# Peptides against a protein of PDB entry 3WG5, part 121

Target 1, 218 residues: chain A of PDB entry 3WG5
Amino acid sequence: LAKNIVYVAQIKGQITSYTYDQFDRYITIAEQDNAEAIIIELDTPGGRADAMMNIVQRIQQSKIPVIIYVYPPGASAASAGTYIALGSHLIAMAPGTSIGACRPILGYSQNGSIIEAPPKITNYFIAYIKSLAQESGRNATIAEEFITKDLSLTPEEALKYGVIEVVARDINELLKKSNGMKTKIPVNGRYVTLNFTNVEVRYLAPSFKDKLISYITD
Target 2, 218 residues: chain A of PDB entry 3WG5 as posed
Amino acid sequence: LAKNIVYVAQIKGQITSYTYDQFDRYITIAEQDNAEAIIIELDTPGGRADAMMNIVQRIQQSKIPVIIYVYPPGASAASAGTYIALGSHLIAMAPGTSIGACRPILGYSQNGSIIEAPPAITNYFIAYIKSLAQESGRNATIAEEFITKDLSLTPEEALKYGVIEVVARDINELLKKSNGMKTKIPVNGRYVTLNFTNVEVRYLAPSFKDKLISYITD

## One batch from the design tools (peptide; made by RFdiffusion4, then SolubleMPNN)

Design b2_p16_4_s4 (from b2_p16_4, 8 letters changed)
Fold by OpenDDE base, seed 5:
Structure b2_p16_4_s4 (fold): chain B 218 residues (1-218), chain C 218 residues (1-218), chain A 16 residues (1-16)
Amino acid sequence: as target 1 above (218 residues)
Amino acid sequence: as target 1 above (218 residues)
Amino acid sequence: GSLGVEIDAGLGYTKR
């Protein structure tokens, strides 16, 4: 019998292999307890594409719904964060957050200038992000423009254009608004209707390792 | 009852999130069939650090021994490949292969020059690679020098210095030499003695997706 | 050798 538990965990900073470890740990804990869902409060400027793709895959392999929540106000699901969100079972954003700016780059030069990715890489990620959008029934045109125009959207715009599912100020409003929604991608091969009636919210703290790595990468 | 099966699969090219998918798929297949081990024939110039760390973690979570085999002659476990090898249950190398050159970089400039990583990143990976070496009972001093000196070793040198466990010309010689060896890291919390007496060797082919991605990333 | 692809270029690659 599913425990009426929703886990909430924070992932902040650059998307790296350590971020993958955080996602994996958090989702695993929630899976083990047969949670109704896990909400990941995401605030990221982006990060490594490989870590991002692994995170997306880990989310898609989750035995429970994974909700990406861009939170708090001032946070972003920028670059890699957008891909992660688009690969998730549900996207929510708080007012004053942003999503987008997904153009792949090779890195930053010593002077802080962007080193542009070659067209073959850009085209690869266009195909990839469009695939994520299409599989989740989200706006694939906007997903492409997150790359081609380096587009960033407000929560209201993202909702309007069908990029995200919920605008919510806090966890309570998120649970209220998402109650009864279907996941945008399958959980174990089935689209799940979220049931957040009389749920216990359980917060997960970062491990000591997570804190240390965050400190090094920030 | 363990089937006397050893799987062999090839992973070639840059270490990316797609490479992670290959590792995950191959190991999963071998786990499902309760194989004695899986041998990954590795040939890589390196790749993304985040993908590398995820691959290491996936290997460490394997229910069966994962043997990294740098093969064929001319192949390398360069950069990220070295970390992967050091994170595995057993390392083998064919004659004429190399291991090392693990210095982290930010990327390549448009002119092909290396963009150096800041000291904080370099120091992080020094700690990480030394951890992998120490956990596996391999030479942590050499592991550090793979970064600080950008050191590359031959199979004979790597064996001599206690970086790897086997030098073998082919799969048959590898199985013969590794028979009776203990894994250098635990499998499900226990060091396993490899038993390759009268085993069936089963080769795994890359998926169509794997082939396509390899074609795009090459 | 790494797909030096950072979607956001914040973190480095291992050397090819």
Scores: peptide ipSAE 0.058, ipTM 0.300, DockQ to the pose 0.125; fails the geometry check
Fold by OpenDDE base, seed 3:
Structure b2_p16_4_s4 (fold): chain B 218 residues (1-218), chain C 218 residues (1-218), chain A 16 residues (1-16)
Amino acid sequence: as target 1 above (218 residues)
Amino acid sequence: as target 1 above (218 residues)
Amino acid sequence: GSLGVEIDAGLGYTKR
């Protein structure tokens, strides 16, 4: 029987308009091949709110399940990365990773200090992040605290508090643990039960442009 | 008598953190050489609010006058570019350029439609742009309308309404017309009278990194 | 052209 395909791709660095293009490209490839799912290995310190919101929308419009996997150990889904994760069909984290710290800022001053967002902006994103958590059946109180307390969680804490669904050391463990789980948001209008019992893992490589941008932003 | 130096540099494309680095680099070079001024030939459709605010701060901290020159014909100081201009020591525009359209957005949806900013964000930037106009002695009512009406102005209109100081076809005309003008904001705590009677124009080239980023963002 | 708000964690600050 033709093995179901699971794609794996990496997205690393700042969340920008280019990051959206990466998500779009990777998800589109997986959609075209009717993959069982795509796993995005995410490592980000955050980035632009606009790109983040576009990425969330792209995930929500995906014809296949999009799993955000905070990987490898040492990686984070910080700030914008947390929003993206909360907007996805399933969140996994490797041991030694983190999620949270979602307080919006206006930017960094010349001296490197954070320019705080006004309460009006902060309140908007509190509402937004809570909505993502609620829509995905995840802990909305903790989601709010990712902003109000600038809370960061370990994988074990995030799992315990109902922010994420899986703690996994690698792709194989992720597939094993997530097998039989329902997506936390709908895929094409329906919640999907993930089936990873007989899957082929295909890794997607970054494009030349992806490599170049990564090099410039790192 | 040693000619006073005026530096000219180009900043084109989206306003990003890299654009801040360009501004910082160019202004620093001009500061180091105790230039009479630096002219930044600006052509931008807009960009990130954080980078914009940082650029404004960097200009405000400049030890020399920073002149924003919307150039060449066909260029714009759109959105973030308008804020930068309003935060500068002098604004010039070439015929056939535009300024304005400053309404903040959250981003673009996958279909390319604008994601509107909530009123709270819009109101913040209304206050901010008005403050820049007021601090520089420019038309704060028009500055607000750059947001509320998404107003765009021609150079002639912008001059007429007191948004900008100079309409000039080229650097030579700019220097001629701006000679003897006072900066619209202080330089090192003092308003400076520009003296361009005996100046050498030095053009700064983009770095290799600048060229690469421009290529990627275009 | 539009002004985008940034959502960046202070964690990104350590790299700058």
Scores: peptide ipSAE 0.028, ipTM 0.306, DockQ to the pose 0.287; fails the geometry check
Fold by OpenDDE base, seed 4:
Structure b2_p16_4_s4 (fold): chain B 218 residues (1-218), chain C 218 residues (1-218), chain A 16 residues (1-16)
Amino acid sequence: as target 1 above (218 residues)
Amino acid sequence: as target 1 above (218 residues)
Amino acid sequence: GSLGVEIDAGLGYTKR
């Protein structure tokens, strides 16, 4: 019997336009192959808000479920990573990872200090992150607090508070636990029940461009 | 007689993943309407190298000519903007603008000092920018010097040295001067002769997202 | 760590 394909790709480092390209490429490959889903192993300290918003939009436009998996242990879906996760069809975290700390900044001053965003920007992203949480049936109060309190959560806390859906140690456990779950946002207008009963896991390698850009941005 | 459409869109500020989205959106609109060309009024201090490379690729994949116009007076195609320009079908500059200063950096330190790129990265971008210049029949020596000397040029210098094709004060003068010019790179595998004899200029407004992101990144 | 090569003339960054 033809196995359904689940793609796994790693996106590590800062969220940039290149990260968007990575998401787009990976999701496109998985779409073209009519995959059951794609799992993005995400480890990011954050990055560009514009790239983040584009990534969220790309995920929302995906023809297949996009699972954000904060992995490996020690990884983060920090700042922009949290928005991306909240915009995805399912969020999983490995033990020893974190999510949150979403306060927008304008950047770093010459002395390395944070340049605070004006209230209008902060308020915009509060509204945005709350919208992502609400649309995905996740905890909008905590989502707001990711900004207003610069809150970071453990996987267990995030699960408890209804920010994420799965705590899993590895891909196999993730597939097992998420099997039969509904996507938290629609795929092509419908909430999809994930089927991971007879799947082949296919890992996507970074392109040469991905490697180069990652090397440059890391 | 049905006028051929020329789109004009503004892209201002840092080159980011969002800037890529702007380029993609604007070019896509112009492609869908079978425009004669799109003119991008570019004013950028630079930005992300990955976004820049993606923008260049998007321009190269355009089904219509993409004209980069450094505008208005006081604007720059600085750093990443130079790469984008060199990757485009035609470059124009308004008097009082600049192009160049393309030395890659890793970013800014906490104290706001430039973190220099390692030689391998610098050399990569030297090769890249030279390739863009060569492919477009522009001055590859000067393109290299945009990096190695961090050189900036006036429109007159850039024209003189064969970096750009047009100096124009406004859109009307640009259309007039570029009418009958061949694109410096192919469109769908062919060098296109620009026809601006009977054109309607259509301005594209930034999307709400574009406005918001620009506001955040400025 | 990926050193994000910014070809930036010096404008602001988001939280890293």
Scores: peptide ipSAE 0.023, ipTM 0.278, DockQ to the pose 0.118; fails the geometry check
Fold by OpenDDE base, seed 1:
Structure b2_p16_4_s4 (fold): chain B 218 residues (1-218), chain C 218 residues (1-218), chain A 16 residues (1-16)
Amino acid sequence: as target 1 above (218 residues)
Amino acid sequence: as target 1 above (218 residues)
Amino acid sequence: GSLGVEIDAGLGYTKR
């Protein structure tokens, strides 16, 4: 029986327009091969709001399930990463990772201090993040508090509070635990039941450009 | 029996004079074909007040119903987009979208800070947005608070508070839910009952110019 | 515009 394919790709670093390109490329490859899912190993401190929103849209437009996996231990889905996760079909976290800290800012001053966003922007993103949570059946109150309280959670807390769906140490455990789960948002208008009983795992390598940009931005 | 036509077009990005041209073109095409309605899939962070007001006027002068649909998930009808929506014949939102954040500004300083509008301008737009809400039978108190409190809402909140008429996941659900609804403002002096029982959906593609401008402004 | 006014959500940055 032809094995279903699960793709795994890594996205690390700041969320930028380039990160959008990475998401788009990875998801497109997986779509072309009619993969059962793509798992994005995410490690980000955050980044640009515009890029983040575009990434969320791209995920939601995916023809296949996109699983955000905060990995490896020590990684975070911070700020923009949390939005991306909340916009995805399934969220997993490895032990020793974190999620949250989503308050928008205008940037950093020359002295490194945060330039606070006006209420207009803050309220916009509160509505946005709550909408993502509500749409995905995740905890909208906690999603709001990621902004209003600068809340950050451990995997165990995030699972307990209904922010994420899976805590897994590695890809194999993730596949095992998520097998039979329904996506938290639709794929092509339908909630998909994940089938990881007979899968081939394929890793997508970063392009040369990906490596170069990561080298410059790290 | 000849099927009624419903047009669908996308408007994405900042509200500018070019956006007005897009609205005008799309509505004109739909008018020429005596469409039952046109649905505009709107995703905007806002933009120019002058362009916004012109767009509202163009919608109100339409010979056919104009439905503003905040779509896809992750999209927003932010700021100028809210005014446009409130000026339309029907508002729909997809899950995972937002509406609001309507406080006028003079622009952004070189350091990225908002240049606040003087009370004169703020009060002008409070009156304007309340008028749009009142005319369309939508919540004028909330419309005011979109400015005074920089309020943003989820689709569920917007529906609950009487800002919008429909929450729909896609065009098919939108057509189903809005079938038999009356327009919130008149079409050619009369409130129109929408008939979506036997319709052909036609998508209007962006022009080459539309694509180029989107590419430059994104 | 005639009033020199922008109606913008003012997309900023998420925390880095």
Scores: peptide ipSAE 0.023, ipTM 0.281, DockQ to the pose 0.116

Design b2_p16_5_s2 (from b2_p16_5, 10 letters changed)
Fold by OpenDDE base, seed 4:
Structure b2_p16_5_s2 (fold): chain B 218 residues (1-218), chain C 218 residues (1-218), chain A 16 residues (1-16)
Amino acid sequence: as target 1 above (218 residues)
Amino acid sequence: as target 1 above (218 residues)
Amino acid sequence: MKVVGLEPISFKTVTL
């Protein structure tokens, strides 16, 4: 029996346009090869909301399940990363990672102070993040509190509160635990049951452009 | 005689994937309408190098001239903005604007300190910015010094040193001064002479998505 | 490779 392929790619650093390009490229490769899924190892402090929204949209348009895996230990799906995770087909976290802190800001002042987003922006993202949570059958109250309270969660808390689906130490444990799970959002209009029983894991390396730009943006 | 259309769009804030999407959308609209040119009113403190490179590439692939206009007074084409400008068909600046400060960084520390880019990255961008300057017939030495010295220039200095082509207070003065100028890079393999003698100026508003994301990223 | 910002990359735009 031909082994089903699971792709694994890493996205690290700030969420930006280039991060979108990385997501798009990685997902496209996995789609072309009719992969069972792609796992994105995510480690981000956050980034741009626009890039985030585009990434979420790209994930939602994926022909295959996109699993966000907050990895390795010490990584975070902070802010934009949380939105991306909540927009994905499955969220996993490694022990020692974090998720949350989703309050939008307009930036930092010259002195390094946060420039607060106007209530209009904050409210928009509250609605947006709640929508992502609701659409994925995840905890919309906690999703809101990621903004309103700058809430940050451990993997165990996130799992407990129904924000994420899996806590896993590595790809092998992730595959094992997520095997037989349904995607939290549809793939091509259908919730897919993940089949990781006989899979080949293929790692996607960043392109030269990806390496360069990640080197330029991280 | 049908008035030639000149589109004007604003891009403000950090250069990111969404900024790319804005550029792409705006240029595409202008291309579809066979505009004489599009003027991008640019006000950016900089942003991501990846997004910048994609934007430059999108500009270079444009079917119409793309004019970067550092506007309004108080605006900047800082860092990534400088690269974008140098990659465009024509650069204009309003009085009281700035250009330069192109040194790549890896980001900011938690304490707000700059994380320096490794020499490899810095050297890459030196080569890149020099290439943009050379390809556009602009001052490659100053382009390099935008990185190596964190040089920032006034419009008058930038014009004097052959970094930019026009100093203009507003769109009307820009159109007047740039009328009859050749593009500094080719459009579809040809240097185009701008014809602004009988033009209709059409302002492109940010899309709802653009507004939201700009509100989320600026 | 760390995200190369072209200064000032104010990561200070809306950081989500």
Scores: peptide ipSAE 0.055, ipTM 0.336, DockQ to the pose 0.121; fails the geometry check
Fold by OpenDDE base, seed 3:
Structure b2_p16_5_s2 (fold): chain B 218 residues (1-218), chain C 218 residues (1-218), chain A 16 residues (1-16)
Amino acid sequence: as target 1 above (218 residues)
Amino acid sequence: as target 1 above (218 residues)
Amino acid sequence: MKVVGLEPISFKTVTL
């Protein structure tokens, strides 16, 4: 019996155009193999808004479920990472991780202070993040507060408030807990029930290019 | 009967990328020798948030228990040190040490005044530190107050409030008191009961490189 | 909007 395949890939660091390329590559591989799902282990402090929006679109165009997993412990889906998570089919967090703090900024001043985004931009992203939450049936009020209050949440809080779906210590627990859950957004126009019975877990390694760019951008 | 090995290493000074390298080296050595645990004698005033987070991840990825020991008397696990401790398998403090004061800052002004972090960053680290505390079953309320109230605690207070597990005067007392304790976070996915019966204590010396960099950065 | 960093909380510049 052909085992259902679940791909696991890691995306770590700043959200950039290169991060988009990673998402696209990983999702494409998983799509080609008709995987049951892909799990993206995400650890990001945030990044570029344009790259984030492109990533969200790529996720939502996926032919298979894309699960964002804030992993390992100590990781975060900060800022852009929260948007990406909210745009995905399922969010999981490991204990000891965080999500939120989504207020857009224009940059950092020379003294390291934040350059605030103008209300126009802030309001755009309030609407955007609320839309992602609403589309996925997640807590849009908290999503707004990720911006308006610069809120960050623990996994337990995020679960309690309906921002995420799963708290899991590892991939095995994630697969176990998410088995039978429906995707929060459609896959090819349909809400999919995740089937993680008797799955083969395949890890996708970063390409040489992925390693090189991560090295240069760090 | 092959004696169980406990490694002891010292990490002193500011938390930097180099401190990460020290943690990684020390833990790797202890892992290679299948040590019962490694004890890191920690004395830090704080440091870089990114390095701290990487260190926490490295600790939580350890194949063996990592015990953070605030030592010697007069030492502290200040700021970043508190996060590292909260991310570890067991925290001990010597009498006359301190822990806490975890409010993130952007730096120091020319006059030595603190440049406060914006709420976005502060709230991120509130969530982060609470997650570490919750994951380890430590006092998340106090963990939050390490930031919000800039709280610092004595060993006795930290023990009383469930921030740490052990008060010990030296390595021998630490081993004695922690013997039979469970790790506060998993090791390879399992909570481990520490077994310090008939252990050989091995001290890890700083490498020449470690000495050189400590010399340059002091 | 190329200029809007949902900038990483660049923890690179954050001291704890």
Scores: peptide ipSAE 0.024, ipTM 0.344, DockQ to the pose 0.106; fails the geometry check
Fold by OpenDDE base, seed 2:
Structure b2_p16_5_s2 (fold): chain B 218 residues (1-218), chain C 218 residues (1-218), chain A 16 residues (1-16)
Amino acid sequence: as target 1 above (218 residues)
Amino acid sequence: as target 1 above (218 residues)
Amino acid sequence: MKVVGLEPISFKTVTL
């Protein structure tokens, strides 16, 4: 029986234009093989808003389900990572991870103080993150509070509040728990029911370019 | 009868990228020998959050149980050290040690005053530390208070509150008290019951590099 | 919009 493929790839570090290239590459590979899904193991402290928005769009344009998995334990989908997760077809978190803290900032001053984003920008991202939550049938109030209160959640809290769909310790548990779930946003205009019965898991290694960039951005 | 090995290593000083290298080296040695566990004698005032998170991940990826032992008397698992401990398979403390004081900061100003972390960062680490506590079945409320109240605890208090698993005066008492305990987090996806019956204790010396770095960072 | 950093919580600058 032709085994359905599930791809797994890791994206770690700051969200940048290079991170977009990684998402695009990984999703494209999985699309080309008509995979059942791709799981992106995400660990990010956040990053560029522009890159984030492009990544969200790329995920939403995917021909296959994109699962954001905050993994391993200790990882986070912080700030930009939360937006990416909320823009995805399914969110899972490992125990010991976190999600949230989405308030936009302009940077850090010379004294290390945060330069706050003006209300115009903050309000834009409030609307944006609420829209992602609403579109995916996730908790829009909490999504807003990720900004307005700089809220961060544990996996259990996020699950409880209806922000995420799964808490899973590893890929096997994730596949088991998400089997039969519908995607939270459409794939090619249709909500897909995930079928993780008799799947082959294929890990996508970072390209040489990906390794080089992670080395430079660390 | 092939004696099960327990490795013991010391990590002292500020948590840095070099401290990560020490953890990685020590754990790797113990993994290679299929040790029953490694005990890390920890004495730290804190350090870098990024290094701490990487260390926690490395511990959680260990193929063998990693026991954090706040030792000797007068030592602390302060700030970053508490996170590391909470991320480990078992925590022990010697009498006269402390744990806690986990509030993140951006550094020190020229006048030695603390530059407070913005709420975004503080809330992130509240979620993170709570997640570590919850994952390990330790007191998440106290873990939060390590930040929000900058709480520090004695070994007896920490044991009483369900933050740590053992108070022990030395390695022998630690082995005796922890024998038969389950790890507080999984090893390779499974909770391990520690078997310290007929063990050989092997001390890992710091490498030349480790000695050099500790000398430079002190 | 290029200037809006959903700035990484630069954990590099955060001391715990």
Scores: peptide ipSAE 0.030, ipTM 0.297, DockQ to the pose 0.095; fails the geometry check
Fold by OpenDDE base, seed 5:
Structure b2_p16_5_s2 (fold): chain B 218 residues (1-218), chain C 218 residues (1-218), chain A 16 residues (1-16)
Amino acid sequence: as target 1 above (218 residues)
Amino acid sequence: as target 1 above (218 residues)
Amino acid sequence: MKVVGLEPISFKTVTL
């Protein structure tokens, strides 16, 4: 019996146009191999809103399930990372990670103070994040509070409040716990039941370009 | 029995004079073929007010129904996009999309702060957007609040409040749900009942020029 | 009226 392939890839650092290229590359590889899913190990402090939106669109256009896994312990899906997670087919978090803090800003002043986004932008992202939560059947009230209260959650809180689907210590526990779960958004117009029986885990390494860009942007 | 033709075209990015040319081209093609309708998949953060007004006029002068479809998930009909949608014969939204944030601005300062429009301009666009809503039998109070409160809505909220007519995941669901609906504004002086029985869907590709301009304006 | 932007939410300048 042909083994189900699950890809695992890492995305770390600020969300930029290069992060979109990473998502696109990783998902495309997994699509070409008709993988059962791809797991993206995500650790991000946030980043650009435009890049985030493009990433969400790319995930939603995926021909296979995309699982966002906030990993390793100490990682976060902060700000843009939360939107990306909410746009995905399944969210998992490792113990000791966090999600939330989604308030948009225009940047930092010279003294390091936040330049606030105008109400127009804030309200746009409130509607946007609520829409992502509603589409995925996740807690839209908490999604709003990620912005309005700068809320951040632990994995256990996020699970309890219906923001995420899985708390897992590692890939093996993630596969075990998510086996038989349905995707929270459709894949090719259908909600897919994840099948992690008899899986082969394949790790995708960052490209040389990905490493170089990460090194320059850090 | 000759199949009813429905055209589908995409308009993505900032609303500019080039966006007007796209609308004009797409609608003209569909008019020439006596299509049952054209669906414009719209994803825009906003743009120029003058271009927006010209687009609205072009839609209202169409010899066939023009359906604005905020698509794909993660897309928006933000700012100018909301006006365009309100000027159309039918509005649909995909889950995970948004509409609203219609306050006029004069631009952005060097520090990324918004340059506010003077009250005279703001009041002009309040009157304009209310007029579009009233003409189409859509919620004029919400249309005003898109400006005065910088309001943005989810698809479900927009449907609930009578801003849009359809929530649909894809073109097939859109056609199914909008079949038998009347246009919200007249076509050639008459409210048209949409007939999507036995339809052929024809996709219009962006011209090479459209692609180049999108690439440069991004 | 050439200068009235219906605020393109320049998501390019928005940090999340």
Scores: peptide ipSAE 0.083, ipTM 0.426, DockQ to the pose 0.116; fails the geometry check

